# Peptides against a protein of PDB entry 6RGO: the designs that were tried, part 51

Target 1, 392 residues: chain A of PDB entry 6RGO
Amino acid sequence: MALKLLGFNQDATCFSVISSNKGVTIYNCDPFGKCFELEKSTSNDEELDFLVEMLFSTSLIAVVDKTIGASKRKKLKIVNTKRKATICELTFPHEIMDVIMNRKIICVVLKSDQIFVYDISCMKLLRTIDVRGEKLKSTSKFRNSEAVGDIGVRVSLSTDNNSILCYSSYSKSDKENAPLNDIVVFDALKCIQINVLPAVHQSNIVCIACSPDGMLMATASEKGTIIRVFKTIDTENDEPILVNEFRRGSRPSRISEMKFNHDNTLLACVGESDTIHIFALPVTTTEADANEDDTLQQSSHSLSSSINGLQYISKGLANRFGKIIVSKIPTQSQQRHVAYIKIPENAKYRIGFPKDTTNTIHICGEDGNYLVYSIPRNEVGPCTLVKSNTFD

## One batch from the design tools (peptide)

Design b1_p18_1_s4 (made by RFdiffusion4, then SolubleMPNN; from b1_p18_1, 5 letters changed)
Fold by OpenDDE base, seed 2:
Formats: structure tokens, sequence, C-alpha cells
Structure b1_p18_1_s4 (fold): chain B 392 residues (1-392), chain A 18 residues (1-18)
């Protein structure tokens, strides 16, 4: 049977899949088992395509039927999984490309490069973000790119209540084919733009991950060779703060998903390669108040020693056009993965980090495998398989 | 629990949308 992965929910307690025979199935991760099924409405041999976004492990899901020929590709359904009922239906002017939510906000991304921001509690529209902005006046040619890999707006939302929305935006270049290589950081609750990170890659951004707290953002371009991690809100002299630059590989490979763990210590990436890469982030030791007590000299061999001081080469070459050139970390300072998982080359995988176990990663494959791995803390190496389940 | 609070939030959302 052909499986298509929709991914994990916000805390990796559930994942959703499309089965060609059954329709949408939601699995609980622990205890592992089927928790919901949405039967296919059509008996046709059409390739099923859906968006499913869960409100964590609750009975609230957002569903879009994206099946080709379906008049439903513009409809968002809010479904109660306990009642098996559609509670609300929203119709959009364009095809829905993505849906993301947290406890406060639903964001709906359209093929028109618009982001509709809703208050989840009442489905009230808070903001429509037009990512194309005024540039739409000239190039009304909707790319009829039937290309499965189409370059559209990418979004990521913090899983917390701060509701930090990161989205890709078109560079201010007067070129008709301006890349989606800027990032906007947006407070989705207040509907305020917080920050703009210009030209974070040379090509279109195809993957974004916001940290659960919204303080960090990871970005990858179409090349997928370099991952950049930025602070979202904090700036230094009105310039974006580049925290890390990771090298996934030397060969181009699309990154389909990135995730931070719950404490912002790890970043995982998955895509078209045979390898899930896990990168370590520097632990910002918040100065915990030095209350005096217990002497246990656990030799925290902090891996901090080989982070030779990132001299913030604050040599912002302000080129004459006010483009903040994000100073590339020298190729020598590009960190590699600290851990990895080998996956089948032909199987698409999705990733999630559980909240309670910051050194554990959940993965699921279109091969019907749900796998739990332990991430090594003190050594560079493979992750250890802890649990395996199968689904169909 | 956090799950019970989230389920309550989901029901409060459903009651407002019905």
Amino acid sequence: as target 1 above (392 residues)
Amino acid sequence: SELEELEKLAEEIFEKLE
C-alpha cells in the first residue's frame, strides 16, 4: 500500500499518515496505536493528498483535502475527532499549501503567497499577510509550475503561546525572479513584524524551523548543504544574530523538515538523503543564581572548549544598498552533525522531538516504520534504536 | 494535566464554532 506521511504533531505525541486504502490515519506514539481515522469519501483510484494539522494530541484537527480534481483544496475543515464531525469550514480564495497551529493561532498558507492568521479560539481572522506585497502588480502569471517541488512561502510557528511566526519572503531586489531568501519574524498574536533577516541564503528558502519558544530559527535553502540558525527577536546593532552554521553535506540534497528539541539543545534535519542529521546547539547557560550548595564535581566536559570564540566578525560590509550581508561563518567553523540516523534512500521520513525526553527523537517513514531513537550526548555517532513499531 | 487543559481548550473552541 502507498503511505504518504503528513508528519508529527507539535510535541511528537502523534503522527498522521495517508493510506491509499483507508484515507487519513492518526497514530498515537506512546502507547503506539491508531487513535483516529478519516475515511476517504471517494472510491476513485485518485492519489490521495491531505493536509492534517493537530492541536497537539487533542480531538481538534485541521484538515484540507488536496486530492487532485477535488474542489476541496481551498477548504479548511476543523474536525472533532471524538465526534467524527466537521465543526467549522473555511473557504479560501486560493489553494491551501500549508496549515500550522498552536494553542492560540492557526496559520493558513495559500498558493497566492498569502498567510491567513486566525485566532484558533473563535476562528477570527487576525491578519492577512501578503508576502508578495506590491510586486504582484507586474507578474500576474501564476506559475503554472505543476512541478511537485514548487517554490512557495515557507512558515514555521512556535509551539508556545508567544506564537512567533517565521516565514520566507521575497528579497527587495527589483528582479522579476527575486528569491524567497528573506525571513520575516512576526508576532502572530499582536500582528506585529518583530524582525527581518535579509538574504539569509543565496537561493530560495525551502525549509524553516522555529524553536518551541520562538527564540531560535533554522533555515535551509534549495541546496540543503548549509543550515543557518538565527535568533528570531534579538538583534546586535540592528543586525541579525547568526548563532550557528551547520554543514549537512557537500552534495545538494533537499531538506524537507527540520525540528528543534524542546530545550533548544538539538536541531534535526531530514530530507531526500539517506541520513537524518542531528546538530548540537550551544547551551546558553542562563546564569542560574549561584546558590552555594552541593559539591558534586561531575566533570561536565562541556563540548564548549572546541567552540573557539566565534569572533563575531561584525564586519558588516554594508554594501551601498543597505543589504545586511549575513557574515558567512568561515567554512572551517561550519559544524557537522553530532549524531545521525541512517534511513532507506527511497523512503520519506518525518521527525519529531518529544517534550519529556530531550535526547530522544521520533521518526516515521513511508515504509511504515515508526522508530524511536536515543541521541548520544557525549560522542559523535549513530543514534541507538530504542523502540520500533509498524503501521499500514 | 496539560493534556486535560488542551482537551478543555479544544471543547471550548468547538462550543464557539458550533
Scores: peptide ipSAE 0.561, ipTM 0.953, DockQ to the pose 0.812
Fold by OpenDDE base, seed 3:
Structure b1_p18_1_s4 (fold): chain B 392 residues (1-392), chain A 18 residues (1-18)
Amino acid sequence: as target 1 above (392 residues)
Amino acid sequence: SELEELEKLAEEIFEKLE
């Protein structure tokens, strides 16, 4: 059967798939099994396309049927999986491209480069963000709407209650073809812009990940060769906003998904390559806990010695015009993965980090494999397969 | 459990949307 992966939920306890014969199926990860099935609305051999976003492991899902007609592609359904009933239906002016949620909000991304932010508790609209309208205020020239290719606004949301929304925005360049290479950090609850990171890549941003706590954000461009990690908030200390730069590879390859683990110690990425890459983030020890036990210092020294050469000389030349020049990290300071998983060529995979096990990663493939891997902490190498299941 | 609290939140949302 042709499978299409929709992805993991926020805590990697469930994943959703489209089966060409059945419709949408949601699987529980542990114990492994089907927990919900949404039958296809049509008997036709039409290629099924859906968006499904789940509120953790709950009975609440948001569903968009993209299979048939321009009208259905504009409808978001809130479904109770226990009752198998649509509780609420919202209609948008444009096709829905993405849906993301946490315990507080739902964000709906449209093909118009608009983001609708809702309070999940009552489905009240809090804000409409118009990423194109912001560009119009900065640049008198509309991009002709015709070249709305596969490059749209990308979003990521913190899974916590702070509800930090990161989205890609158009650079303020006078060029008619301004790339989506700025990042806006937005408090989705207060509806306030927290930060703007200008020109974080040279080309359009195609993947964003927010940390669970909203304190970190990872970005990748169309090239997918470099991943950058930023603080979402300016610290009062003259600390660089750019905290990491990782090299996935030298060959261009699209990154489809990135995820932080729950303690912000790991960043995983997956895409069109035969390899899932896992990067270690340096734990920013807040100086406060430096007073206790001497004993754990010994083992961290070997990996830290290669990292300590990264004196981030953030000569933030805050030029008088407020242009954050992202200081080019020297190519020598680009860290590689600490762990990896080999996946079949041409199989699309999705990734998730479970909450309870910071050294475990869940992956699922369009090949019908659900796999649990252990991540090595002390050595650079392959992940170890712990559990495998198959789905249809 | 955290799951039971989240499921309770989902039911409270459904009750407000019905």
Scores: peptide ipSAE 0.557, ipTM 0.952, DockQ to the pose 0.836
Fold by OpenDDE base, seed 4:
Structure b1_p18_1_s4 (fold): chain B 392 residues (1-392), chain A 18 residues (1-18)
Amino acid sequence: as target 1 above (392 residues)
Amino acid sequence: SELEELEKLAEEIFEKLE
């Protein structure tokens, strides 16, 4: 049977699959099993295409049927899985490309490069973000979406209540073919732009991940060789803070998904390669106000690790307009993965991090495998398979 | 529990949309 993966929910407690024979199936991860099934409405051998976004492990899902005709591709259904009923239907002017949600917000991404931001509690429209309209104000030319394949606006939303929305935007370059290589950080609740990260890659951004708390963001371009991690809100001298630069590989390969773990200590990526890569992030010690006085004198061994940052002055032409975030991180000091998982070369996989186990990753494949791996913390190496299940 | 709070949120959303 042909399976198509829709992905994990926000906390990796469930994942969604399209089965060509059954329609949409949602699986619970633990205990493993089917929790919901949406039957195929059509008897035709048409290739099924759906978007499904679940509100964590609740009975609330957002569904878009993309299988039949341009009209259905513009409809978002809010479905109660316990009642098997559509509670609300929203119609959009253009095809829906993506849907993301948290406890407060639903974001709907259209083929028009528009993002509709809703208050989930009442499905009230809070904001329409027009990424093309912002570009048109800067570059005067409409990019017809037809010629550029899968290159559209990418979005990621924090899973917390702060509802930090990160989205790709067009660079302010006067070039007709301006890439989607800027990031906008947006407060989805207040409907305000917080930050803009200009030219975070040289080519179009194809993958974005926001951390659960919204404080970090990971980006990958269509080259998929370098992953950059930024602070979302904080800036240094009105410049974006690059926290990490990771090397996935030397060969170009598309990254389809990235995720942070719950405590922001790991970033995983998956895509067209035979390898899921897991990177370690520096522990940002939030200075918890530990007010309590206890005087214990333990010795200040100042390990002055002299990071002799070799200034590789890449004489990249400082074209006056866009300060490309020139990686200050030398190519040799680009961090590699700390852990990895080998997957079948031709199988699409999706990833999820469970909330309660920061050293565990959930993965599922179009090969019908649901796999749980333990991530090594003290050594660089392969992840260990802990649990496996199959689905059809 | 966090799940019970989320299920309650889902039901409160359904009641407002019906």
Scores: peptide ipSAE 0.565, ipTM 0.953, DockQ to the pose 0.814
Fold by OpenDDE base, seed 1:
Structure b1_p18_1_s4 (fold): chain B 392 residues (1-392), chain A 18 residues (1-18)
Amino acid sequence: as target 1 above (392 residues)
Amino acid sequence: SELEELEKLAEEIFEKLE
């Protein structure tokens, strides 16, 4: 059967899939099994397409049926999985491209490059963000961007109550084809723009991950060779703080998903390559716990490679066009993965980090495999398979 | 539990949307 992965929920306790014959199925990770099934409403052999976003492991899901007709693609349904009932239906002016939520906020991304931000508790619209509207003030020509392929606005939301929304925005260049290479950091609760990170990549941003606490953000471009990690809120001299630059690989490959673990110590990425990469983030020791002097000499030879390279993004070389270009970290300071998982080249995979086990990663494939891996702590190497299940 | 609190939140949302 053809499977299509929808992904993990916020805490990687569930994942959702589309089966061509069954419709949408949600699986629980532990104990492994079906927890919800949305039957195919249509007898037609049409390719099923859905968006499903879960509120963690709860009975609340947001569903968009993208299978049949342009009308359904504009409808968000809030479904109670216990009752198998649609509780609320919202209709949008344009096709829904993405839906993300946490305990406070639901964000709906439209094909029009609009983000609708709702208070989840009452489905009240808090704000419409028009990512194009900032560009329209400069460029009068509606390019019929019929030929704007798979490049739309990307979003990520913190899983905490701070509800930090990171989204890709168009660079303010007078060029009709301004790339989606800026990032906006937005307080979704207060409806305030917190920060703008200009030109974080040279090409369009295709993947964004926000940390669970909203303090970090990872970005990848269409090339998918470099991943950049920034602070979301903090700035130095009104400039964005680059925390890390990771080298996924030398060959271009699209990154489809990135995730932080729950303690911000790991960043995983997956995409079109045969390899899931896991990167270690430097633990920012907050200076606060310096006081307890307890001398336990455990000789953890932490390879504290002194990443003294808080490379301040030194004053971005104002290239001839006044654009702040994020200084390329010297290739010598580009960190590689600390761990990896090999996956089939032709299978799409999704990733999630469980809350309770910071060194465990959940993955699922369109090949029907749900796999749990242990991440090595002390060595650079392959992850160890701990558990496997199959689904159809 | 955190799950019970989240499920309670989901039910409170449903009650407001019905």
Scores: peptide ipSAE 0.564, ipTM 0.953, DockQ to the pose 0.824

Design b1_p18_2 (made by RFdiffusion4)
Fold by OpenDDE base, seed 3:
Structure b1_p18_2 (fold): chain B 392 residues (1-392), chain A 18 residues (1-18)
Amino acid sequence: as target 1 above (392 residues)
Amino acid sequence: TEEEEEEELAEEIIEKLE
């Protein structure tokens, strides 16, 4: 059967898939099994497409039927899975491109480059963000709407209650073809813009990940060769906002998904390549816990020596035009993966980090494999397969 | 458990939207 992966939920306890014959199926990861099935509403041989976003492992899901020809592509349904009932239905002016949620909010991304932010508890609209409308205020020329290709606004949301929303925005360049290479950091509860990171890549951003706590954000461009990690908030200390730069590879390859683990120590990425890459983040020891025992000092020394080449992008090179020139970090300071997983060529995979085990990664493939890997901490190398299941 | 607290939250949301 043709499978299409929708992804893991926030804590990787469940994943969702589209089966061409059945419709949407949700699987529980442990114990492995089907927990929900949404039957296809039509007997037509149309290629099924859906968005499904779960509230963790709960009975609450958001569903969009994206099937071609359907008027339903503008319709968000909130569904109680225990009752198999639609409890709320919202209709949008444009096609829904993405849906993301946490315990506090739902964000709906439209093909119009609009983000609708809702309070999940009552489905009240808190904010409409118009990413194109912000560009219009800066540049009198609309891009002709015809080139609405695969490059749209990307979003990521913190899984915590702080509800930090990161989204891609158009650069303030006078060029008619301004790239989506700025990032806006937004408090989705207060509806306040916290930060703007200008020109974080040279080309359009195609993937964003927010950390669970909203303190970090990872970005990748359409080149997918470099991943950058930023602080979401300016610290009062003159610390650089750019905390890491990782090299996935030398060949261009689209990154489809990135995830942080729950303690912000690992960043994983997956996409069109035969390899899932896992990067180690340096633990920013807050100075407070520096008082306890000497014994763990020995192993950290080898990784720290390579990081000292990150010359502080001093605030002083804010040239008069407010362009944070991301100084070309020397190609030598670009960290490689610490761990990897080989996946079948042409199989799309999705990734998730479980909450309870910071050294474990869940992956699922359109090949019908659900796999649990252990991540090596002390050595650079392959992940070890711990558990495998199959689904149809 | 955290799962029980999350399901209780989901049930509260469901009850407010029904």
Scores: peptide ipSAE 0.458, ipTM 0.932, DockQ to the pose 0.910
Fold by OpenDDE base, seed 2:
Structure b1_p18_2 (fold): chain B 392 residues (1-392), chain A 18 residues (1-18)
Amino acid sequence: as target 1 above (392 residues)
Amino acid sequence: TEEEEEEELAEEIIEKLE
């Protein structure tokens, strides 16, 4: 049977799949099992396509039927899974490309490069973000790119209540083919733009991950060779703070998904390659108040990664056009993965980090495998398989 | 539990939208 992965929920307690025979199935991760099924409405041999976004492990889901020929590609359904009932239906002017939510906000991304931001509690529209802005006047040629890989707006939302929305935006270049290589950081609750990170890659951004707390953001371009991690809110001299630059590989490969773990210590990436890569982030030791007490000399062999002081060579070559050139970390300072998982080359995988176990990663494949891996802390190497389940 | 609080939140949202 052909499986198509929709992905994990926010905390990796559930994942969603499309089965060609059954429609949408939601699995619980622990205990492993089916928790919801949405039957296909059509008996046709059409390739099923859906968006499903869960509100964590709750009975609230957002569903879009994206099946080709379906008049439903512009309809968002809010569904109560306990009652198997649609409680709300919204119709959009354009095809829905993505849906993301947290406890406060639903964001709906359209093929028009618009982001509709809703208060989830009442489905009230808070903001329409037009990512194309005024540039729409000239290039009204809707790319009829039936190309499965089409370059559109990418979004990521913090899973916390702060509701930090990161989205890709078009560079201010007067070129008709301006890349989607800027990032906007947006407070989705207050409807305020917090930050703009200009030209974070040379090509279009195809993957974004926001940290659960919204303080960090990871970005990858169409090349997928370099992942950049930025602070979302904090700036240094009105310039974006580049925290890390990771090298996934030397060969171009699309990254389909990235995720931070719950404590912002790990970043995982998956895509078209045979390898899930896991990168370590520097632990910002918040100065925990030095309350005096217990002497237990646990020899924290801090892997002193000699982060030889990133002399922020704040050689802001302010080129005359006010483009903040994000200082590239020297290629020698590009970190590699600390851990990896080998996956079948032909199987698409999705990733999730559970909240309770910062060293555990959940993965699921279109091969019907749900796998739980332990991430090594003190060594560079393969992850260890802890649990395996199969689904159909 | 956080799961119970999330479920209660989802139920409140469901009741407001129905």
Scores: peptide ipSAE 0.459, ipTM 0.932, DockQ to the pose 0.896
Fold by OpenDDE base, seed 1:
Structure b1_p18_2 (fold): chain B 392 residues (1-392), chain A 18 residues (1-18)
Amino acid sequence: as target 1 above (392 residues)
Amino acid sequence: TEEEEEEELAEEIIEKLE
């Protein structure tokens, strides 16, 4: 059967899939099994397409039927899974491209490059963000968006109650083809723009991950060769703080998903390549716990590779056009993965980090495999398969 | 548990939307 992956929930306790014959199925990870099934409403052999976003492991889901020919592509349904009932239905002016949620907020991304921000508790619209609207003041020409391929606004939301929303925005260049290479950091609760990271890549941003706490953000461009990690809120001299630059590979490959683990120590990425890459983030020791002097001489040969290369983004060379170009970190300071998983080249995979086990990663494939891997701590190498299940 | 608190929150949201 053709499977299509929808992904993991926020804590990787569940994942959702589309089966061409069954419709949407949600699986629990542990104990492994079906927890919800949404039957195919159409008898037609149309390729099923859905968005499903869960509120963690709860009975609350957001569903969009994106099936071709369906007038439902503009409808968000809030569904009670226990009752199998739609409790709320919202209709949008344009096709829904993405839906993300946490305990406070639902964000709905439209094909119009609009983000609708809702208070989940009452489905009240808090804000409409028009990502094009900042551009419309300069360019009167409606480009027929027919030829703009799979490049739209990307979003990520913190899983905490702070509800930090990161989204890709158009660079303020007067060029008709301004790339989606700026990032806006937005407080979704207060409806305030917190930060703007200009030109974080040279090409369109295709993947964003926010940390669970909303303090970090990872970005990847269409090239998918470099991943950049920034602070979301903190700035130095009104400039964005680049925490890390990771080298995924030398070959261009689209990154489809990135995730932080729950303690911000790991960043995983997956995409069109045969390899899931896991990167280590430097633990920012907050200066606070410096006081307990307990002298336990455990000779952790921490490979203190001297991350003296907090290269402050020195004053961005204002190129002739006054654009802050994020300084390319010297290739010598580009960190590689600390761990990896090999996956089938032709299978799409999704990733999630469970909360309870910071060195465990959950993955699922359109090949019908749900796999749990242990991440090595002390060496650079392959992850170890711990558990495997199959689904159809 | 955190899962129970999340389900209680989801139930409260469900009740407010029905």
Scores: peptide ipSAE 0.465, ipTM 0.933, DockQ to the pose 0.871
Fold by OpenDDE base, seed 4:
Structure b1_p18_2 (fold): chain B 392 residues (1-392), chain A 18 residues (1-18)
Amino acid sequence: as target 1 above (392 residues)
Amino acid sequence: TEEEEEEELAEEIIEKLE
């Protein structure tokens, strides 16, 4: 049977799949089993396509039927899984490309490069974000589906109640072919733009991940060779803070998904390659106010270690192009993965990090495998398979 | 539990939308 993966929920307690014969199925991860099934309404051999976004492990899901010919690609349904009933239906002016949610917010991404932000508690529209802005309304021929890369607005939402929304935006270049290489950080609750990260890659951003707490963001371009991690809110001298630059590989390969673990110590990525890569993040020691006054006087030894300043020859080509943030991290500081998982070359996989076990990763494949791996902490190497289940 | 609080939230949302 052809399976299509929709992904894990926010905490990796559930995942959703499309089965050509059954429709949408949601699986619970532990105990492993089917928790919900939405039957195929059409008897036709049409290729099923859906968006499904879960509110954690709850009975509330958002569903979009994207099946060809169904004319439903503009309809968002909120479904009670216990009752198998649609409780709310919203219709949009354009095709829905993505849906993301947390406990407070639903974001709906349209093919028009618009993001609709809703209060989940009452499905009230809080904001419409037009990523193209008012000036581009005149010339934007709808990107015909014939453009080989499905280049559109990418979004990620924090899973916490702060509801930090990160989205890709067009660079301010007056060029008709401006890349989607800016990031906007947005408070989805207050409907305020917090930060703008200009030109985080040279090419279009195709993958974004926000940390669960919304304090970090990972980005990858269509090249998928470099992953960058930024602070979302904090800035240094009004410039974005690049925390890490990771090298996935030397060969171009599309990254389809990235996720942080619950404590922001790990970043995983998956895509068209035979390898899931896991990167270690520096532990930001939150200075816990250890107010303990212990006065121990130990002595002033003045070791004047002459750090020979590597004179980076600032070749002063003041090219008036905005300071690409990229120029500050030397290529030698690009970290590699600390762990990896080998996957079948032709199988699409999705990833999730469970909340309770920061060194565990959940993965599922279009090959019908649900796999749980342990991540090594003290060595660089392969992850260890802990649990496996199959689904159809 | 966090799961119970999330399901209570989902039930409150369901009741407001029905």
Scores: peptide ipSAE 0.479, ipTM 0.936, DockQ to the pose 0.897

